# Designs tried in a protein design run: peptides against a protein of PDB entry 5NXQ. Part 24

Target 1, 114 residues: chain A of PDB entry 5NXQ
Amino acid sequence: EIQIPVSMAAEEEYLRSKVLSELLTDTLENDGEMYGNENEVLAALNGAYDKALLRLFASACSDQNVEKALSLAHELKQDRALTAAVKISERAELPSLVKKINNIREARYEQQLK

## One batch from the design tools (peptide; aimed at target 1 K87 I88 R91 A92)

Design b2_p16_5_s2 (made by RFdiffusion4, then SolubleMPNN; from b2_p16_5, 7 letters changed)
Fold by OpenDDE base, seed 4:
Formats: sequence, C-alpha cells, structure tokens
Structure b2_p16_5_s2 (fold): chain B 114 residues (1-114), chain A 16 residues (1-16)
Amino acid sequence: as target 1 above (114 residues)
Amino acid sequence: SEYEEIVEEAKKLIES
C-alpha cells in the first residue's frame, strides 16, 4: 500500500469536499429539487470539508505561517470548526492568530443576528 | 466533540 503524505491527503480531501459541497449547493439553487435529506448531506459534507481545512490549518500553524493559517480560517464554515482552530492556534502559541480568528467568529455572530 | 480528534491530531503535529 502506498502511503500518502498527510498534507497531500488533507489537500485532496479538502478539494473533494469543497467541490461536492458546491455542486450540491448549485443543484439546490438551480433545480430546486428537494429529496428530504439535503440538509443532512450538507451537514456531513461541511463537516468533512472543515475537518480537511483544519488539517491544512494545523500544518500552516506548525510552519508558523500565520498568513496562510488565517486565510484558511476564513474558509471554515462551521463555528465549531473556528473554535477548533482557536484551540490549535493556542497550542501553536500564536496569540495574534487567536485574536484574529475570534474576530472572525464575532463578525459571523453579528451577521447572524441581523 | 465533533473536532476533538482533529484537534488532538493537530496538537501532535505541532508538538513534533
């Protein structure tokens, strides 16, 4: 069995999950067909997507690449994933990144309240 | 939690 590097595997999963999520979204928007399980499928896809992103995020943090890490954090969809990113940033001892991610969370909270 | 495994995996990577 061929062992795939962790970073490569994470990138592949991210791309796959992103494409599938976008395709499903486009289908719902353009065709308007509902089968009763779309929300569940979306949740599953979003979970896989965010998990893949978090692995890339962790890699960026490990490299002390704050700029890349922050860019990846902006791509996270779920608040729980942002919380995970904060925990990872704390362990990486990147306080500036922690603050910036918390700002993302606060901004999203405000948007949801409007 | 939903991302607990990912966080733990990330911590190991960072600490390596």
Scores: peptide ipSAE 0.493, ipTM 0.919, DockQ to the pose 0.841
OpenDDE base, seeds 1, 2, 3, 5: peptide ipSAE 0.489, 0.490, 0.493, 0.366; ipTM 0.918, 0.918, 0.919, 0.876

Design b2_p16_5_s3 (made by RFdiffusion4, then SolubleMPNN; from b2_p16_5, 5 letters changed)
Fold by OpenDDE base, seed 2:
Structure b2_p16_5_s3 (fold): chain B 114 residues (1-114), chain A 16 residues (1-16)
Amino acid sequence: as target 1 above (114 residues)
Amino acid sequence: DEYEEIVKEAEELIEK
């Protein structure tokens, strides 16, 4: 059996999750009716989306591709996912990336307070 | 931690 590279598997999952998340988001914005479970479905999809992104993020960190990792971090939706990205960056010994991701997190906090 | 497993996977990948 052919082993699928981790990066390819992560990319596939990301793309799938992204498409579904976008579709659901658009549907909710336009129709707004999913019989009371739309928030739960959205949360689940966002979770899957961020997890897929984090796998790509980890791959970028492993490759020491800080710029790619940072770009991926910007795509993360949940704060807890950003926290995970920080942890991954710390383990990858990329302090500059840690700082940049924390800046993203702080910026989002400030935006939420407005 | 919801992302603990992902972090662990990442650690394993980075450690390789």
Scores: peptide ipSAE 0.549, ipTM 0.923, DockQ to the pose 0.796
OpenDDE base, seeds 1, 3, 4, 5: peptide ipSAE 0.544, 0.544, 0.546, 0.544; ipTM 0.922, 0.922, 0.923, 0.922

Design b2_p16_5_s4 (made by RFdiffusion4, then SolubleMPNN; from b2_p16_5, 6 letters changed)
Fold by OpenDDE base, seed 4:
Structure b2_p16_5_s4 (fold): chain B 114 residues (1-114), chain A 16 residues (1-16)
Amino acid sequence: as target 1 above (114 residues)
Amino acid sequence: SEYEEIVEEAEKLIKE
């Protein structure tokens, strides 16, 4: 069986999840239709999306590409995903990236309070 | 590899 490289698989999953998430969001915002399970579907999509992003993030960390890693971290949606990114950064021994990601988390907390 | 270990950690942390 043909095995797809992890990086390529992650990119494909990321793009798929991103498109689906955007479509769902647009539907809710533009049509306002509620079927009772949109929030659950969105949460599931966000989970898949963030998981795919984290794989790309891990790849960037492996390449010691802090700038790319940080850019990817900004695209993460869930706080738990940012926490995971911190853990990945710690394992990659990138303390500067850890600090920057924590700043993202703090900024989002502040925005939620306002 | 280090990359694989990182990916596994990520999947574990955000597993539903």
Scores: peptide ipSAE 0.135, ipTM 0.778, DockQ to the pose 0.127
OpenDDE base, seeds 1, 2, 3, 5: peptide ipSAE 0.129, 0.102, 0.108, 0.110; ipTM 0.768, 0.751, 0.745, 0.747; seed 2 fails the geometry check

Design b2_p16_6 (made by RFdiffusion4)
Pose (drawn by RFdiffusion4):
Structure b2_p16_6 (pose): chain A 114 residues (1-114), chain P 16 residues (1-16)
Amino acid sequence: as target 1 above (114 residues)
Amino acid sequence: EAEYDELVDELTPLLK
């Protein structure tokens, strides 16, 4: 059976999780539950989404592509995932990227104050 | 948070 590189597999998992998360969110926001495990599935789905996205983020940092990495960070869902991205940026010694990601966290916190 | 910290540790060898 074909082996898939972890970097390439992360892109597909990100996109799949993005599609499935959007579909299941639309189902829960309009029709509610039908099968019985949708809430748990959506929670696991958003977790797999950010995890795959953080793997692509690490690849962008490894490639010193700060711009690509920032765009990936913007697509993150969980605030805790933005924290994880900051730690990956620090471990990649990209201080300029840390500041821009921390601006995202601050901006979201500002929406939390409204 | 712990799952994110583990993920960060797993990705560290890639950044070196």

Design b2_p16_6_s1 (made by RFdiffusion4, then SolubleMPNN; from b2_p16_6, 5 letters changed)
Fold by OpenDDE base, seed 2:
Structure b2_p16_6_s1 (fold): chain B 114 residues (1-114), chain A 16 residues (1-16)
Amino acid sequence: as target 1 above (114 residues)
Amino acid sequence: MEEYEELVEELEPLLK
């Protein structure tokens, strides 16, 4: 059985999740309420989106591509996904990346408090 | 909410 490379599978998943998330967002912005389940659907899509990103993030970490990893971390939507990215970075022994991701989290916390 | 820990554990082998 031919195994699809992790990076390729992750990229496909990311692209799919991104498109669906964008479509839902656009629909909510243009058409309004989706029978009260919009937030649940959006949360599910955001989860899939972030998980797909984390796969790409892990791949970047494995390649020791800190710049790419950091760029991907900036695209993460959920704080819990950033937390996961920190854990991945720690396991990848990339302390500089850990610090940078924590800075992203802190910046978002400060923005949410305003 | 689905936890990310499972995903982190799944991805750990890629980092070794």
Scores: peptide ipSAE 0.492, ipTM 0.911, DockQ to the pose 0.820
OpenDDE base, seeds 1, 3, 4, 5: peptide ipSAE 0.486, 0.487, 0.488, 0.482; ipTM 0.909, 0.910, 0.909, 0.907

Design b2_p16_6_s2 (made by RFdiffusion4, then SolubleMPNN; from b2_p16_6, 6 letters changed)
Fold by OpenDDE base, seed 1:
Structure b2_p16_6_s2 (fold): chain B 114 residues (1-114), chain A 16 residues (1-16)
Amino acid sequence: as target 1 above (114 residues)
Amino acid sequence: MEEYEKLVEELEPLLK
């Protein structure tokens, strides 16, 4: 059995989930037909996407690559995923990264209030 | 869908 490194597996899953999310979005925007479960499918895809990103994020934290970790955090879609990234950063003892991720969350909250 | 808390727990060993 071929064992794929965790980082490569995470990258593959991220790319797959990203592509599927984009394809579904394009289909819904272009075909104009709603089949009723699109929101659930999109939520599931977003979940898979963010989880894949969090694996990459954790790898970046492990490498002490704060810049890469922060870039990945900006790509997270869900607030709950940003919360998870904060927890990972805390475990990695990266307080500067914690602050920066919280700033991302605050900025998104301000956008939702507009 | 796996809870993010479980994912954090899974990833924690990689951070040491």
Scores: peptide ipSAE 0.429, ipTM 0.905, DockQ to the pose 0.643
OpenDDE base, seeds 2, 3, 4, 5: peptide ipSAE 0.313, 0.367, 0.325, 0.311; ipTM 0.869, 0.895, 0.871, 0.869

Design b2_p16_6_s3 (made by RFdiffusion4, then SolubleMPNN; from b2_p16_6, 5 letters changed)
Fold by OpenDDE base, seed 2:
Structure b2_p16_6_s3 (fold): chain B 114 residues (1-114), chain A 16 residues (1-16)
Amino acid sequence: as target 1 above (114 residues)
Amino acid sequence: DEEYEELVEELEPLLK
């Protein structure tokens, strides 16, 4: 069986998740209601979105492309996804990236407190 | 989060 490269599979998943997330967001903004399950659907899509990003993130880390990895980390929505990115960075032995991602988390914490 | 932990573990081999 032909194995699809991780980066290619991750990119496809990301694009799909991104499109669906955007469609849902637009629908909620325009229509406002989805029979009371909007938050659950959005959470599920956000999860898929972040997981797809993390796969791309890991690929960037494996390529030692810190700038790309950091850019992807900024696109992560959930704090728990950022935590995962930190763990991936640690395992990739990229301490500078660890620091930068932690800075992202701290910045978001501060923004949420305002 | 266990769900993300599984993903991290899955991706770990890619980093080596």
Scores: peptide ipSAE 0.592, ipTM 0.942, DockQ to the pose 0.855
OpenDDE base, seeds 1, 3, 4, 5: peptide ipSAE 0.591, 0.591, 0.591, 0.590; ipTM 0.942, 0.941, 0.941, 0.942; seed 1 fails the geometry check

Design b2_p16_6_s4 (made by RFdiffusion4, then SolubleMPNN; from b2_p16_6, 6 letters changed)
Fold by OpenDDE base, seed 4:
Structure b2_p16_6_s4 (fold): chain B 114 residues (1-114), chain A 16 residues (1-16)
Amino acid sequence: as target 1 above (114 residues)
Amino acid sequence: MEEYEALVEELEPLLK
């Protein structure tokens, strides 16, 4: 079996998950037809999307590309995914990135309270 | 959240 490099596999997964999430969102917004499982499907897609992003994020951290890593972190949807990004940053010994990601989390918390 | 912890552990070797 042909082994695909982790970075390439992660990028493919990210792109696929992103497209599917966008398509589902557009369908729900424009058609408004609900069958009762759309939220569950969306949650599953968001999970796959964030996990794919985290793989790319880890790659950026390994390259010590803080700017790219931070950009990817902004694209994460779930708070638990941001928490994972913090843990990855800590293990990568990138304290500046840890701080910046925590700032993203705090900003999102404030937005949810309003 | 356990699923993300597993992912973090999986990715840890790549950070060395």
Scores: peptide ipSAE 0.502, ipTM 0.920, DockQ to the pose 0.968
OpenDDE base, seeds 1, 2, 3, 5: peptide ipSAE 0.496, 0.493, 0.495, 0.416; ipTM 0.916, 0.916, 0.916, 0.883

Design b2_p16_7 (made by RFdiffusion4)
Pose (drawn by RFdiffusion4):
Structure b2_p16_7 (pose): chain A 114 residues (1-114), chain P 16 residues (1-16)
Amino acid sequence: as target 1 above (114 residues)
Amino acid sequence: LKTAIEEAAEEEIAKL
């Protein structure tokens, strides 16, 4: 059986998780539950989404592509995932990227104050 | 540095 590189597999998983998360969120926001495990599936789905996105983020940092990495960070869902992205940026010694990601966290926190 | 970045990704992804 064909082996898939972890970097390439992450892109696919990100997109798949993005599609499935959007579909299942539309189902729960309009129709509610039908099968019985949608809430748990959606939670795991958002988790897999951010984990795949963080792997692509690490690749962008390894390639010193700060711009591509920031765009990836913007697509993150969990606030905790943004924290994980900061630590990956620090480990990659990209201080300019840390500041811009921390601006995202602060901006979201400002929405939390409204 | 690339290996350290991947280690950091694994460490922080496991916390989510």

Design b2_p16_7_s1 (made by RFdiffusion4, then SolubleMPNN; from b2_p16_7 with L1M T3E A4E K15E)
Fold by OpenDDE base, seed 5:
Structure b2_p16_7_s1 (fold): chain B 114 residues (1-114), chain A 16 residues (1-16)
Amino acid sequence: as target 1 above (114 residues)
Amino acid sequence: MKEEIEEAAEEEIAEL
């Protein structure tokens, strides 16, 4: 079995999960067909998406590419994934990135209150 | 640092 480099595998899974999440979202918005498990499917897809994205995020942190890491953090969907990104950033000793990710979280909280 | 960052990432990912 040919071992694909971890970074390439993570990128592939991210792109796959992103496409599927977008397709499902578009289907729900346009067709309005709910079969009863769409929320569970969406949660699973979003989970897989964020997991793949966090691996890319960690790679960017390892490369000390703060701007790339931040751009990836903006693409995270779940708040708990942003929390994970903060913890990864702390381990990477990137306090500026921690602050910026916390700002993203705060902005999302404010949007949810409206 | 790379290994520590990757380890932290996998720990956090496993909890999601």
Scores: peptide ipSAE 0.609, ipTM 0.948, DockQ to the pose 0.907
OpenDDE base, seeds 1, 2, 3, 4: peptide ipSAE 0.605, 0.608, 0.605, 0.608; ipTM 0.947, 0.948, 0.948, 0.948

Design b2_p16_7_s2 (made by RFdiffusion4, then SolubleMPNN; from b2_p16_7 with L1M T3E A4E E7Q)
Fold by OpenDDE base, seed 5:
Structure b2_p16_7_s2 (fold): chain B 114 residues (1-114), chain A 16 residues (1-16)
Amino acid sequence: as target 1 above (114 residues)
Amino acid sequence: MKEEIEQAAEEEIAKL
């Protein structure tokens, strides 16, 4: 079995999950057909998406590429995934990145209150 | 450092 490098596997899974999430979202927005399990499917897809993205985020942190890490954090969908990104950044000893991710979280909380 | 960051990532991912 050819072991695909972890980074390449993470990129593939991220892209796959992103495409599926976007397609499902577009379908829900355009067709208005809500199947009973669509929210569960969306949650699962978003979960897989964020998990894949967090692996890419960790790789960027390992490379000391704070700008790339931050750009990836902006793409995270779930608040709990942003929390995970903060913890990863703390382990990576990147306090500036921690602050920036917390700012993303605060901005999203403010948007949800409107 | 890389291994520690990767380990932290997998730990946090497993909690999601």
Scores: peptide ipSAE 0.654, ipTM 0.954, DockQ to the pose 0.906
OpenDDE base, seeds 1, 2, 3, 4: peptide ipSAE 0.651, 0.654, 0.651, 0.652; ipTM 0.954, 0.954, 0.954, 0.954

Design b2_p16_7_s3 (made by RFdiffusion4, then SolubleMPNN; from b2_p16_7 with L1M T3E A4E E7K)
Fold by OpenDDE base, seed 2:
Structure b2_p16_7_s3 (fold): chain B 114 residues (1-114), chain A 16 residues (1-16)
Amino acid sequence: as target 1 above (114 residues)
Amino acid sequence: MKEEIEKAAEEEIAKL
């Protein structure tokens, strides 16, 4: 069996999940409810998306590429995924990244309160 | 460190 590098597999899954999530989101925004289960489908897609993205994030952290890691963190959709990114950053001993991700979380909380 | 980071990632991902 051909071994696919973890990073490549993660990237592929990320892109796939991203495309599907965007398509569904756009459809819901433009056409409204389709089948009655869109929220469930979207949640599943967002979950898969964030999981794949977190693997890429971890890879960036491993490479000590803080800029790339931060960029990826901005792409995370769920707050719980940002929390995961913080935990990963802590393990990577990247305190500056931890602070920046927490700032993202705080900013999103403030936006939700508006 | 790389392996530890990857392990941490999988641990956190599993919680989602």
Scores: peptide ipSAE 0.648, ipTM 0.953, DockQ to the pose 0.905
OpenDDE base, seeds 1, 3, 4, 5: peptide ipSAE 0.644, 0.645, 0.647, 0.647; ipTM 0.952, 0.953, 0.953, 0.953

Design b2_p16_7_s4 (made by RFdiffusion4, then SolubleMPNN; from b2_p16_7, 5 letters changed)
Fold by OpenDDE base, seed 5:
Structure b2_p16_7_s4 (fold): chain B 114 residues (1-114), chain A 16 residues (1-16)
Amino acid sequence: as target 1 above (114 residues)
Amino acid sequence: KKAEIEAAAEEEIAEL
């Protein structure tokens, strides 16, 4: 069996999940049809999306590429995923990245309060 | 260290 590199598999899943999430979002925004499970489907897609991103994020951390890791963190949708990114950054011993991701979280919290 | 970071990532991902 041909082993696909983890980074390649993660990138493919990220792209797939991103496209599907965007398609669903566009459908909901433009067509307005409710089938009753769209929110659950969207949440599931977002979950898969964030999981794929976190694998890419971990790879960037392993490369000590803080800027790439930070860019990926900005693409994370769920707060829980940002928390995961912080924990990964801590394991990678990247305190600057930890601070930057916490700033993202704080900024999102501030936006929710508005 | 890469393996440790990847393992940490999978642990966190499994909790999502």
Scores: peptide ipSAE 0.644, ipTM 0.960, DockQ to the pose 0.943
OpenDDE base, seeds 1, 2, 3, 4: peptide ipSAE 0.644, 0.643, 0.643, 0.643; ipTM 0.960, 0.960, 0.960, 0.960

Design b2_p16_8 (made by RFdiffusion4)
Pose (drawn by RFdiffusion4):
Structure b2_p16_8 (pose): chain A 114 residues (1-114), chain P 16 residues (1-16)
Amino acid sequence: as target 1 above (114 residues)
Amino acid sequence: SLTEEDVDAIIKEELE
């Protein structure tokens, strides 16, 4: 059986998780539950989404592509995932990227205050 | 430089 590189597999998993998360969110926001495990599936789905996105984020940092990395960070869902992205940026010694990601966290926190 | 182990450790710390 064909082996898939972890970097390439992460892009597919990110996109799949994005599609499935959007579809299942639309289902729960309009029709509610039907099968019985949609809430748990959506939670796991958003988790897999951010994990795959953080792997692509790390690859962008390894490639010193700060711009690509920031766009990836913007697509993150969980606030805790933004925190994980900051730690990956620090580990990659990209201080300019840390500041821009921390601006995202602050901006979201400002929406939390409204 | 980053390794897969570094990324895994950070993901487990913050998301699990």

Design b2_p16_8_s1 (made by RFdiffusion4, then SolubleMPNN; from b2_p16_8, 5 letters changed)
Fold by OpenDDE base, seed 2:
Structure b2_p16_8_s1 (fold): chain B 114 residues (1-114), chain A 16 residues (1-16)
Amino acid sequence: as target 1 above (114 residues)
Amino acid sequence: SLTDEDVQEIIDEYLE
């Protein structure tokens, strides 16, 4: 059995989750109909997507690649995932990244208030 | 400072 590197596995899961999440999102937006468990499915897909992203984010932090980490943080969908990214950044001792991610979070809060 | 265990703990806490 060949062991797949964690980073590669994370990327594969990220890509799969991203594609499925986008397809479902587009369908819901275009059809404008909510039937059955569509919201539940979307939530599950978003969760898997963010989980995979956070693993990539953590890898970037470990590489001290702040720019890549920040770019990945912008792709996170859920606020709780951004919170997780902050925690990861704190553990990685990257205070500048912590501040930048908090700025993303605050910006999204402001957008929700509009 | 950042370990794989730390990452998994954080992910489990917030996304599971």
Scores: peptide ipSAE 0.562, ipTM 0.936, DockQ to the pose 0.801
OpenDDE base, seeds 1, 3, 4, 5: peptide ipSAE 0.559, 0.555, 0.552, 0.551; ipTM 0.935, 0.934, 0.933, 0.933

Design b2_p16_8_s2 (made by RFdiffusion4, then SolubleMPNN; from b2_p16_8 with S1M D8E A9E E14Y)
Fold by OpenDDE base, seed 2:
Structure b2_p16_8_s2 (fold): chain B 114 residues (1-114), chain A 16 residues (1-16)
Amino acid sequence: as target 1 above (114 residues)
Amino acid sequence: MLTEEDVEEIIKEYLE
């Protein structure tokens, strides 16, 4: 049995979760009607999405590809996922990336207050 | 050094 590399598996899951999340989001925005569990489904999809993305993020960190890591961090949806990205960056000993991700978090927080 | 175990631990802590 051929084992799929972690990066490839993460990419596949990310893409799948991204597509499903986008489809659900679009449906909710356009139709706004489901069966009362749409928020739970969306949360689950977002969770899977961010988890997959964080694995890609971690891979970029391991490759010392700060620019790619930062780009991926911008794609994270949940604040808790950004926090996770900060922690991953700390473990990867990338303080510049930590600062940049914290800036993303602060920017999003400010936008939410408006 | 960042390990796969570290990544999964962090994901579990913050996303689960």
Scores: peptide ipSAE 0.710, ipTM 0.967, DockQ to the pose 0.899
OpenDDE base, seeds 1, 3, 4, 5: peptide ipSAE 0.710, 0.709, 0.710, 0.709; ipTM 0.967, 0.967, 0.967, 0.967

Design b2_p16_8_s3 (made by RFdiffusion4, then SolubleMPNN; from b2_p16_8 with S1M E4Q K12D E14Y)
Fold by OpenDDE base, seed 3:
Structure b2_p16_8_s3 (fold): chain B 114 residues (1-114), chain A 16 residues (1-16)
Amino acid sequence: as target 1 above (114 residues)
Amino acid sequence: MLTQEDVDAIIDEYLE
């Protein structure tokens, strides 16, 4: 069995999950069809997407590439994933990144209230 | 220092 680097595996999973999520979303928007398990599928895809993205995010943190890490954080979908990103940033000792990610969380929260 | 184990633990805690 061939071992794949974590970052490469994460990128592949991210792209796969992103494509599948977009395809499902587009199908629902364009065809208006309801599938019995669509919500479960979306939840699973979003979970896999954010997990993969967080691994890429962690890699950027390890490289001390704050700009790349921040750009990846903006692509996270779930609030719990942003929280995970904060925790990763804390462990990576990147306080400036922690502040910026918290700003993203606050901005999204404000948008949900409107 | 951020380790792979740390990342796995955080992901499991918040996304599992």
Scores: peptide ipSAE 0.697, ipTM 0.964, DockQ to the pose 0.910
OpenDDE base, seeds 1, 2, 4, 5: peptide ipSAE 0.696, 0.694, 0.696, 0.697; ipTM 0.964, 0.965, 0.964, 0.964

Design b2_p16_8_s4 (made by RFdiffusion4, then SolubleMPNN; from b2_p16_8 with D8E A9E K12E)
Fold by OpenDDE base, seed 5:
Structure b2_p16_8_s4 (fold): chain B 114 residues (1-114), chain A 16 residues (1-16)
Amino acid sequence: as target 1 above (114 residues)
Amino acid sequence: SLTEEDVEEIIEEELE
């Protein structure tokens, strides 16, 4: 069995999860119908998507590429994923990135209140 | 500072 580097595997999983999540979302929005477990499937896909993205995010942090890391953080969907990104940033000793990600979270909170 | 194990632990803590 061929071993795939973590970064490459994460990229592939990200792309796969992104496509599937978008397709499912579009179907629900356009048709309003799916299977009886559509919400569960969507949640699972979003989870897989964010997990893959976080691994890419972590790679960017390890490379000290704060701008790339921040860009990836903006693509995270779940608040708990942003929390994970903060924890990763803290472990990577990138306090500036921590602040920027917390700003993303705050912005989303404000948007939800509208 | 940041290890792959750390990343997986954090992901598990927050998303699993």
Scores: peptide ipSAE 0.728, ipTM 0.969, DockQ to the pose 0.908
OpenDDE base, seeds 1, 2, 3, 4: peptide ipSAE 0.727, 0.728, 0.724, 0.727; ipTM 0.969, 0.969, 0.969, 0.969

## One batch from the design tools (peptide; aimed at target 1 R91)

Design b2_p17_3 (made by RFdiffusion4)
Pose (drawn by RFdiffusion4):
Structure b2_p17_3 (pose): chain A 114 residues (1-114), chain P 17 residues (1-17)
Amino acid sequence: as target 1 above (114 residues)
Amino acid sequence: SLEEEIEEETEKEIAKL
């Protein structure tokens, strides 16, 4: 059976998790539950979404592509995932990227205060 | 290498989510 590179597999998993998360969120926001495990599936789905997105983020940092990395960070869902992205940026010694990602966390926190 | 260190940190931080 064909082996898939972890970098390439992460892109597909990100997109798949994005599509399935959007569909299941629309189902829960309008119709509610039908099968019985939608809430748990959606939670796991958002988890897989951010983890795949963090792997692409690490590849961008490894490639010193700060701009591509920031766009990836913007697509993250969990606030804890933004914290993980900061730590990956620090490990990659990209201080300019750390500041921009921390601006995202502060901006979201400002929405939390409204 | 720096790339290997980044991947180690990626695995570490993804496991916390």

Design b2_p17_3_s1 (made by RFdiffusion4, then SolubleMPNN; from b2_p17_3, 9 letters changed)
Fold by OpenDDE base, seed 2:
Structure b2_p17_3_s1 (fold): chain B 114 residues (1-114), chain A 17 residues (1-17)
Amino acid sequence: as target 1 above (114 residues)
Amino acid sequence: SKDEEIEKTLDEVIAEL
């Protein structure tokens, strides 16, 4: 059996989760009807999506590719995922990345407060 | 190593999500 590199597996999962998340999001935005389970499905998809991204993020950190890591962080949807990215960045000893990700979090908080 | 610690942290945060 062919062993798939971790990075490739992560990319595949990311792309799959991204497509499904976008499809569901678009459907909900267009139809506007909720039957009680759509939010749970969306949350599950977002979770899988962010997990996949974090794997890519960690890889970028290991490569010391701060620009790529930051770009990936911008794609994270959940605040808890951003927090996870900060923890990974701290472990990677990338303080500039930590600051930039915290800026992303703060910006999102401000947007949520309107 | 640093890479190992990153991977460890990744596993921890993934488990929490």
Scores: peptide ipSAE 0.653, ipTM 0.957, DockQ to the pose 0.957
OpenDDE base, seeds 1, 3, 4, 5: peptide ipSAE 0.652, 0.653, 0.651, 0.652; ipTM 0.957, 0.956, 0.956, 0.957

Design b2_p17_3_s2 (made by RFdiffusion4, then SolubleMPNN; from b2_p17_3, 7 letters changed)
Fold by OpenDDE base, seed 5:
Structure b2_p17_3_s2 (fold): chain B 114 residues (1-114), chain A 17 residues (1-17)
Amino acid sequence: as target 1 above (114 residues)
Amino acid sequence: SKEEEIEAELDRVIAEL
């Protein structure tokens, strides 16, 4: 059995989750089909997506690649995932990244109020 | 190491999601 590097596995999962999440979202938005479990499926897909991103995010933080880390943070969907990214950034001792991610969270809060 | 601490934090936050 070929051992797949963690980084490659994370990237694969990210791409897979992203595609599936987008497909489901588009289907629900365009067709309006509802079978009763779509919200749960979407939540599961979003969860997997964010988890995959966080793995990549942590790797970027470990590499001190702040630009890549911030870019990945912008792709996170759930607020709790952004919170997770903040915690990782704190462990990485990247205070500027912490502030920038918190700015993302604040911006999303303001958008939700509209 | 810092990398190990990051990995540990990653595992913790993922487990909470």
Scores: peptide ipSAE 0.635, ipTM 0.952, DockQ to the pose 0.963
OpenDDE base, seeds 1, 2, 3, 4: peptide ipSAE 0.625, 0.630, 0.627, 0.634; ipTM 0.951, 0.951, 0.951, 0.952

